# Designs tried in a protein design run: peptides against a protein of PDB entry 3S8F. Part 231

Target 1, 157 residues: chain A of PDB entry 3S8F
Amino acid sequence: VLTLFVAVPSLMTAFTVAASLEFAGRLRGGRGLFGWIRALPWDNPAFVAPVLGLLGFIPGGAGGIVNASFTLDYVVHNTAWVPGHFHLQVASLVTLTAMGSLYWLLPNLTGKPISDAQRRLGLAVVWLWFLGMMIMAVGLHWAGLLNVPRRAYIAQV
Target 2, 166 residues: chain B of PDB entry 3S8F
Amino acid sequence: DEHKAHKAILAYEKGWLAFSLAMLFVFIALIAYTLATHTAGVIPAGKLERVDPTTVRQEGPWADPAQAVVQTGPNQYTVYVLAFAFGYQPNPIEVPQGAEIVFKITSPDVIHGFHVEGTNINVEVLPGEVSTVRYTFKRPGEYRIICNQYCGLGHQNMFGTIVVKE

## One batch from the design tools (peptide; made by RFdiffusion4, then SolubleMPNN)

Design b2_p23_5_s4 (from b2_p23_5, 17 letters changed)
Fold by OpenDDE base, seed 2:
Structure b2_p23_5_s4 (fold): chain B 157 residues (1-157), chain C 166 residues (1-166), chain A 23 residues (1-23)
Amino acid sequence: as target 1 above (157 residues)
Amino acid sequence: as target 2 above (166 residues)
Amino acid sequence: IEGVEAFMLLLAATYLGAFLLVA
């Protein structure tokens, strides 16, 4: 019940953020239905990290609704599906947002801008992190649907 | 300029809100579809039955492992199972192939899991509550019971066996 | 289990590859 109550406001927030991104992209010269996406600062890890986190949060949020559904939870409860959900929500969104915040915070704290090498490395780290999390999350969700148990090191599949 | 910007933002918000509503309907439809196609495996949750976890080992149907399997009909059995730190009782659980088995599972100590490999039986077992699961084993053999809820230092070794006999 | 192993291996390979490229 609580999850479903939170789901609607969360969806509203997510789409509001998307609207803000569209506005920002258009202010940066993006045109058309999708041109604003390309105009966003994809060269800045402080931007890319939280955006990738948001992208991971979409399937994670959908999974949250599944987990909160009585009939569907019967299928996925205490299976590898649940860790898959957590890795999308915590290890993707929360972690990537934290990582992104560091790329903003460090230059401000030190008074020194990040070097181009550091920027490129940051982008690599963020994208690779996202890729790894997506692979693991898909694997865990798949395993969960195959009834692989949570908190068990062996299973008969 | 501020007024123009505000109008532009509102237009984008309206578009995204419309999209959000559309996606909401899509998700509801997908959930409905999933429910409609995968309803065959829902084990009806029996009435919530409560027991005293402090006396369940001493008195009642869970007290004697030798009497844990009770025939309730020509091809129907009730099995009284205890999940405890760290194992299951009785172990093994012996049941006939093709019989309708009602598992009544409870715990004398902490929360455990009852996950039967190769089946859709997967429930949490709470002290003071009886979990009821109905299942029919179509294939003979051994089915492993796994605890999928952390219950202490021996959690990883907490296994049971169901033996389905021809 | 096979699916999980495959994804874990892919994950490990991805991170190892990334490390080697940076290293």
Scores: peptide ipSAE 0.022, ipTM 0.737, DockQ to the pose 0.024
Fold by OpenDDE base, seed 4:
Structure b2_p23_5_s4 (fold): chain B 157 residues (1-157), chain C 166 residues (1-166), chain A 23 residues (1-23)
Amino acid sequence: as target 1 above (157 residues)
Amino acid sequence: as target 2 above (166 residues)
Amino acid sequence: IEGVEAFMLLLAATYLGAFLLVA
C-alpha cells in the first residue's frame, strides 16, 4: 500500500509536464482540444525525443503500478513483463531524453547550430528508436503475460 | 501575466489528471480482468513463515527428500522443496493428478526462483523464508521447474521436474 | 475479447490516434 503512494508524485509530475506541453502548444497558436498538439515543434529532435519518451513512459508507469501491486506482481514477477517495463522506463524515456538533450546541448556547447541534414537525421533516429522500442516493449509485456520467464534462455512458448 | 499562465496551467493539470486517472483505471482494469481469467488455480498463501537456512538441510521437513511429499488429507499433499545452487530437491517431485498440492519452498543458500512451466506457479525463494503456493495439476505429465532469479554461474542450468501421475 | 488483447488494442489505438493528430 505504501509503495503505491509513490505513484502519486509521479502522476503529478506527469500531469504538470502534460499541462506545460498544452500551454506551450497553445502559446504557439494551437487551438481547440487537440490543435495545440500540432502546434508543438515537431521539427526539432530536441523536443520530439523526450516527448516520445514520455509517451512510452505512460504505459510504463501503468506497469509500475502493476509491479508494485502484491496480487498483480505475483503473476508478472520475474517474467518478461519486468524487462518490458524497464525498456519503457529506461530505454525509451531516459534514453530518448538523453538523445534529445544532446540535440540541444551540442549546439550550445559548440556555438554552432545543427545543420538541416543533422536535424532531419535526428528526427529519423528518434522516431525509429521509439518505434523499435515500442514493438519490443509490447512484445516483452505480451510474452510476460504468457509466462515467459525472465533470466532464462528457454521458454515453453 | 504569470498569474494567468499559472491559472491556465492549473486548469490543464486538472484536465490531464482526470484523463490520466481514467486511462490508468482502464488499463489496470483490463490487466486485472486478464489476470482474473487466466490465473485460476493458483493461490498464494501469503503467510510469512521463517526457517533457519543453516539447518534446513539437516533437520525438519526439508531434510529428507524421500519424505518431502506428505499426504495431509484426501487428495491433498504438502511438498517440501529446497531450491539450492544449482537444483531442486526432491527431483523429480512426484504428485498425483487432480490433487491439491501445497508447495513449501525454501533455500539453504541464496535467492532462487521457482517457475513451473505450464502453470502459473512463479515465486521467489529466499533463504530463511518459506514460500507457500497451492496448485492442482489437471493434466498428467512432466512439468519443468526453472530458476528465474539469477543465483550464480550455474543459474542457467538450474532445473527441476514435477511428475504428475495419473 | 480477452483483457490482454483489449489492453494492447487500446494502446495501439491511443498511439495511432496520437500519431494521426500530429501528422
Scores: peptide ipSAE 0.018, ipTM 0.740, DockQ to the pose 0.053
Fold by OpenDDE base, seed 3:
Structure b2_p23_5_s4 (fold): chain B 157 residues (1-157), chain C 166 residues (1-166), chain A 23 residues (1-23)
Amino acid sequence: as target 1 above (157 residues)
Amino acid sequence: as target 2 above (166 residues)
Amino acid sequence: IEGVEAFMLLLAATYLGAFLLVA
C-alpha cells in the first residue's frame, strides 16, 4: 500500500495536465461538461500527437501500478505484459510527444509554416501510430495475462 | 485578465485533484480486492538463501545433475536446478505426477529466467541467490523451461524440459 | 485477475466516453 503512494504525485501531475487542457478548451469557446474537449485544436498534429500520447499513457500508468505491486507483479513479470507497458509509456507517450514537438519545432526553426497537405499527413501519421500502438499494446497485455513470456520467440499459447 | 485566468486554472486544478484522489482510492480498492481473492496463487518468496556462484558447480547439491532430484518425503521432492549459459541442469528434470516439488534454482554465471510453460512458475535466477519455487504437477507430460531474461548470445536457445511421469 | 479486468473495463469505458465526446 505504501508503494502505491508513489502514484499520488503522478496522478496529480496527470490531472493537472488535464486541467490545462480543459482550460485551453474553454478559452477556445468550449462550454459545458465536455464541450471543451471538442474545442481543442484537433486539426493540429503538434497538439494531437502529445494528447494521444497522454491517452496511451493512462493504461500504461495503470499498468505501472500493477507492475509496482509485489503480488500482481508476480503474475505479469517477464511476460509479454511488460513490453506492452513499455510500448504505452515510451513508444506512445514519449514518441508521440517527440513527433508532436517536431511538428511545432520545424516550422518555427525554418520560419516556414507547414502546408495543409503536410498538416493532414501529420495527422494521419500520429493517428495511425496511436492506433497501431494501441492494438499492439492490447495484444501484448493480453498475451502477458496468458503467461506468454517476454524475450522468447516461442510460447505454449 | 491574468488574475481571472489564474483563478479559473485553480478551480480546474482543484476539481481534477479531487478526481485524482478519488481514482487513487478506486485503484487501491481494486488492487486490494485482487489481492484478497487471488493471493493463494502466489508462491511465497521464502527465506533469502545465498550460495557462492564460483563454487556451486564443484560442491554442494547443484554439483551433480544425477543427484539433483532428492526425495524428501513420500510424495515430496527437492530439485536442485542450475540455470547457466546456455541451458539448465539437470535436463530433463524428471519428477512424478502429483508430488510436491520444491525447485531450488541458482546460477553460476549471469542472471537467467526460469519460466515453465503450462504453469505459474516464473522466476528470475540470480547468481549468488537461491530461488525457491514449490509446485505440484497435476498432469503428466513434458513442460518446457524457457529463459525469459536476457543472458547473452545464446539466450534465445536456452531451453529445458521437465518430464512429469505417471 | 478480477482487479485487472476491472481496470480494463474502467479504461475501456473511459476511452469510449472520450471517443464519443470528441467524435
Scores: peptide ipSAE 0.019, ipTM 0.758, DockQ to the pose 0.057; fails the geometry check
Fold by OpenDDE base, seed 1:
Structure b2_p23_5_s4 (fold): chain B 157 residues (1-157), chain C 166 residues (1-166), chain A 23 residues (1-23)
Amino acid sequence: as target 1 above (157 residues)
Amino acid sequence: as target 2 above (166 residues)
Amino acid sequence: IEGVEAFMLLLAATYLGAFLLVA
């Protein structure tokens, strides 16, 4: 139980970021309980990418709590569950944040804004990446719960 | 105004912080509840037992695969299993159906996995430590042992078999 | 496996509940 307190700093950080998003949305004219979400710059891949990463990180973080639990880890350890967790944490949050950062960084380094076509392409890439990552992650977690072993090419299911 | 902005952000942060703490306690409670109500698939860890990996092949209960299956009581057996690069011994492991089997698993070389298909047996095997798993096979047949921890070039081919006899 | 499944279901319910409360 005490091990689960390791999640406190991560949760604090995550929800602080959420607070910042709410604040930003309200500054952009969003009103009401959900209006601030709609007011966020969803037309900018530099914004959308890291936000989608955060969304993927939520179930990944929950899985982290499971993995950190001594008793529950016995069930999921060295199964396909673990790489499912990794793909949510690294290939979703970290990778999408890096992708988003690139969409911000390149225009600033070159001094040239991205074209509208590049912007739309960037949005498509980020959303497709997120969708694919979620499908794969769900599949891996599901396989793990079916006792499919990690680091094996064969399983009895 | 910078001051106004800071006050606003602080208010949101406090609210979300409270939510985060509440969620943490909810998660802990859910884990506790789940463990209390769903214990059938949980095998508790035993006491830490150590062995010398450099001599485990030469002396002791793991030294002779022919003597690896030891009857310890009525319908109770202890099986001393070595996981090594790249296989298991004894192989096959022969045990009777319906008997309580205590697996004592260790490694003479590197870390391996011991994942038995069709069961909830899934442990890592560390050199110098003995992994203890208790299981009763209700169905006769062959159960494959899979190494699910990377252990070298032959890792992908590292398999064993448990034969459960009627 | 049963414990993890139960936890996942409860977790999903918790997230849904929290969302609905905040929504």
Scores: peptide ipSAE 0.028, ipTM 0.763, DockQ to the pose 0.056; fails the geometry check

Design b2_p23_6_s1 (from b2_p23_6, 16 letters changed)
Fold by OpenDDE base, seed 4:
Structure b2_p23_6_s1 (fold): chain B 157 residues (1-157), chain C 166 residues (1-166), chain A 23 residues (1-23)
Amino acid sequence: as target 1 above (157 residues)
Amino acid sequence: as target 2 above (166 residues)
Amino acid sequence: VEGVQAFMLALMATMLAAFLEVF
């Protein structure tokens, strides 16, 4: 239970980020419970990438609670579940945030805005990356629940 | 107005807190359901027990593989297992079908895994600590022990066998 | 502080429920 206290600052950060997104969407003309989402700049890969990372981070965070539970960890520890978890955390959130950062940083460093073709390609890349990561993560979590071991080339399943 | 913006954000945070709590319950419920339907349950943790990894091979219950399987009661056994680079001792581990087996597992060298295929037995083995797992084999046959914690160049070949006799 | 405590209590209760469901 004490380990779960570590989740509090992370969740508070998540709330702040979500609140900031809602505020931004409403500033852009979004209204109602969900209208603010549509108003966000989904045409910008620098925005879309980290947001998709956040979406992957949510189930990853739920998995973090499982991994932090001493009782539930006995079920999932050193199975494919664990790689599934950190692929959501690292290969999704961190990687997509890095990608998004580059879509902002490079134009600023070079003094040249990205072309429309580069923007469209960027959107395709981050969406495809997200899709692939979600498929892989679901597969790894599922395999973990089927007792597929981590760090082994063989499995009974 | 920065102050107004902060106040608005705080209001949204309250909403998202409530939503996040709701979603947390949903996710935990779904995870619990999945685990309950796809696993054989949770292995209970044993008491923390320490051992000297530098002497575990020379003296004590792990020292002689011929004495590793100890009958502790009617249809009850304790098996003292060493996980080492790169194998398990004793190997094979022979136990009777239907008996309650208490595995006492430790390592003389580095961290290893102890994952028994076809069972829910899956623990890390730390030098200086004793991992305790209780299990009853319902089906006779051979069960492979797999090291699922990287332990060196021979990690991929580190296997053991539990033979469950009728 | 009260909000954090309530959150933790809810989390603990949920974890307990999940634990019991798994067993």
Scores: peptide ipSAE 0.012, ipTM 0.713, DockQ to the pose 0.077
Fold by OpenDDE base, seed 5:
Structure b2_p23_6_s1 (fold): chain B 157 residues (1-157), chain C 166 residues (1-166), chain A 23 residues (1-23)
Amino acid sequence: as target 1 above (157 residues)
Amino acid sequence: as target 2 above (166 residues)
Amino acid sequence: VEGVQAFMLALMATMLAAFLEVF
């Protein structure tokens, strides 16, 4: 019950943020149905990190609805599916948001901007983290669907 | 200028709200589809049944492991299983191939898991509550029971066996 | 306005369904 209640405002927030991003992209010169996406500041790790977190949160959020469904939970509950969901929500969204916040916060607190090299390294870190997290999450969800148990060091499959 | 910006924001927001609404229906439709097709192998829960965890070992159908398997029909059995720290009883659980088995599972101590490998049997076992699972084993052999709910220091070693006889 | 109303109704219906444990 609680999950579905929080899912509604979360979806509203997500799509409101998306609307804001579209507007920002169009202000930056993006045109067309998808041109605004490319116009966003993808060269800034402080931007890229939380956006990637949000992207990872989409399947995680969908999974949350699945997990909260009494009927669907019979399939996925206490399987590797659940850790997969957790890693999308925590290790993707929360962690990447924290990373993005750090890339903005530290330069502003110290008064020293990051170098171009540090910026590029930051982008690499964020993208690699996202990629690794997606691989792990897909693997865990797949394993869960194959009935690999949670909280067990062995499995038949 | 400010009005123009506001109008643009409103237009895009309305579009995304419409998309949001569509996605909500998609999620609901997916749930409905899963329920309708039953392709995921959902095991329906039994009726709510309560038991006293403090006496379940001393009296009632769970008290004697030797009497845990009860034939209820020509090809139907009820198996009264205890999940405890740290194991299962009876162990092994012996049942015939092709018979409809109703597992009645409860715990005398803490919450445990009851996950039978090679099957879709995967339930939590709560003290004071009886978990009911219905299953028919089509293949003979041994099926391992795994505890997939943390239950203490011996959790990782908590296993049982179901032996399906031809 | 109609779209917003439809959205709100859908949200309310979803919340109600969740509350009643329809899912």
Scores: peptide ipSAE 0.014, ipTM 0.694, DockQ to the pose 0.059
Fold by OpenDDE base, seed 3:
Order: C-alpha cells, then structure tokens, then sequence
Structure b2_p23_6_s1 (fold): chain B 157 residues (1-157), chain C 166 residues (1-166), chain A 23 residues (1-23)
C-alpha cells in the first residue's frame, strides 16, 4: 500500500540535491538560469561521476515507479526493460558514485594528488561509462517495450 | 552574508519545488501515455488458485499431457500446462486458430516463466499457484514459449511450442 | 511552509490515485 509513497521522500531528496548543486554552482560564480551548471567543477572526475550517475538515475527512478505499478509492471515484467532499469540504478548511479568516490578517496588516503593525465583519463572513463550505459539502457528499455524477454538469448524481434 | 545566503537558498528551494510539481505532472502524463499505448489487451489475472506442487504430476488435470487440452465450449479450450525443470508439457501445445484459450499453468518444482513469443502472454509460474492466462490466437503457426525466470542450469534451454492450427 | 505542504499533498494525492488505479 505504501510502495508508491516511497516516491515522496525520493523526490524530495532528488530536488534537494539539485538545489544544492545550483547553490554550489552559483557560489562558484554561475549566473542566470543555467549558468550555475557551467560553473560546477566539471574538470573533476570525483564530481562528474556521481553527477552523471544522478542524471542516469532520473529516468531510472521514473522506471521504478513504472515497475512498482501493478498494471504497468505487467507490461514490463521479466522483459529487457528490467535490466535496463537496473543498469540505470546500479550500473550508473551506484557504480559511477563509487568511481567518483575513488577519485576523491585515493588521493586523500595516499596523500598523493592525481596527476593531470590521471584526471583527464578519469574524466574520459566516467563520460564513456555514462555514454555506454545510456545507450545500453535505452536499448534495453526499447527492447523491453517490444516484449524482448529477460534472461533469454533469443527474442521475437 | 548569511542572510543573503538564506534568501538565496529559499529562492532555490521554491524554484525546485515548483519544478518538482511540474515534473510530477509530466510523469503522470508519461504514465498515462504508457498505459494508453502499451497496456491494451492486458490479460487479467484470474482469482487466486492453489494447487499442491507435490501431487500435481500424479493426479489432477496436469497429470496427463494427453489430456491437457480440454474443450470447454464450441470455441473455447482450457490448456493445463506444467512448467518444469526444464521444459513444458504438453509440448507442443496444439490449439485451434480463433479459439479462446485459457491457459492454466503451474509448476511442480521451482518458479518458471511463461513467455509466449508473438503475444503479450508473459507470466511467472509459481509452485503451488495456478497462473491463468486467456488468449485467442488470431494467426496460425508456431509460437515459442520461453522461460524468462531463472530456474536452474538448464534454464537457457527451456522452451516450448504452441502450434496454432487453422 | 504552505508551498511545501501543498507540494506534499499533491504528491500524496497522486500516489494515492496511482495506487487506486485511477489512471
């Protein structure tokens, strides 16, 4: 009965995070409606990774509502849709957050800052990861809507 | 400085709250769209029906695959299907084109899937429960049944066939 | 505060509507 009410605190949290990002961006000199986004530290993989994870989590969260709906779940259950959802929630948000955390944690633990080359490599890794995840997730969701089965090596389409 | 910061925070919160409300309506619209476009022809679940998985192979309507297809009306059939590790019975399932088919599916062992290609039939099959699916095949031919719920080492090879005859 | 309350009520109402299969 209370399953869908989970969306309430989740949305509150999501928008609070977004507000925090806006505030941070504006503190960094960002102006205007979107200028604060550009002002965020996009040169730091420790920042970029979890933010990309959050971006992937948005459609994943929407999918969560779909999956939790009895009526809608009948359409998507045990189709490729579900793995698509997982890859947004786990392989994007959780994994990218973990990656980003490492880019912060390791320098702090070792006392050795990452080199510029390592930083650039890190950025490449997280962006490529995000891109790949988005492509795969879109494909899986699309396939799911076409009734491609989960946990099968064959499909009708 | 703190006062300015607080005002800014409040403004941002108000903005994002407004945005959140807007997004709520967007999500509702998307859900409505999904329902309108993808839920047409959803097969309603029947009433909860239980069966003893330990005896389902020995007695009852699932016990004999040769008796699995039962004509219940002039153009109506009930098909008693077992999903087991690792296959379906009867296999093939032979039904007439255009007939209303009620599948009664259960499992004697573990949870399986019953996904029929070319249809919207996609249900889990739980031991001790009977899954009921009503469908009318409009096109003759062969329809593959796929297990889409992991059920063991032979899961990937667990297939069945529905043959729809003219 | 009133805005937050209104937002929460709207969310709750929407979730309840979804639960009741209104849409």
Amino acid sequence: as target 1 above (157 residues)
Amino acid sequence: as target 2 above (166 residues)
Amino acid sequence: VEGVQAFMLALMATMLAAFLEVF
Scores: peptide ipSAE 0.013, ipTM 0.731, DockQ to the pose 0.067
Fold by OpenDDE base, seed 2:
Structure b2_p23_6_s1 (fold): chain B 157 residues (1-157), chain C 166 residues (1-166), chain A 23 residues (1-23)
Amino acid sequence: as target 1 above (157 residues)
Amino acid sequence: as target 2 above (166 residues)
Amino acid sequence: VEGVQAFMLALMATMLAAFLEVF
């Protein structure tokens, strides 16, 4: 019950964030239905990291609803599906948000902007992290649907 | 300006709501597919039964592994299973092919898992509670029971076997 | 704003119904 109730304000927040991103993109000169996306600051790891985290959070949030459902939980409970869900929520959203926060915080604390090399490296790290998390998460969810157990090193599938 | 930003954000809500609705339907379809393909064959109990974990080994239907498999009707059986640190009893569990099996599973010690490989039987077993699962084995052979809830140092080696006979 | 709120309330009701396994 609590999970489903929390899902509503979470969805509202997600829509608001999306609307804010669209507004920001349009302020930066983006036009059309999707042109605002390209206008967003994709060259800044402090922006890219949290956004990628949010993208991972979408399927993760859907998985949260699945895990909270009595009927659906019979399928996924204590299978590899569960760690797949966690890696989307914690290792993607939380971790990428933390990474992005550091790219904002450190320059402000030191009074020095990040170098161009550091910026490019940061972008590489964030994108590679996201890619790795998506591969692992998809694999874990897939394995879970094939009834691979959680907390077991062997399975018959 | 905050006011201009607010008005602009509101202007885009309709589009994002439509997108969200579309995604919702996609997720519902995926859920329906998952249910249709993975939930057939297992019937969970509607009632929660309780048992005293401190006495379950000494008295009652779980006390004697030799009496754990009870025929309750034509081609119907109830199997009283204990999950404990670190194994299952009875072991092996012997049941006929095609029979309707009602598993009554509990634990005398800590929380365990009861995951039957090759089936969709997968429940947690809590001390003081009885997990009930109904299943019919269509294929003869050996089915391994795996503990998928960490229960101590021997968790990784906690296995049982269900032998389905023709 | 009211339309969004109404939509979210309807979604909440649907999710609650699903949780209670009404359908």
Scores: peptide ipSAE 0.014, ipTM 0.683, DockQ to the pose 0.065

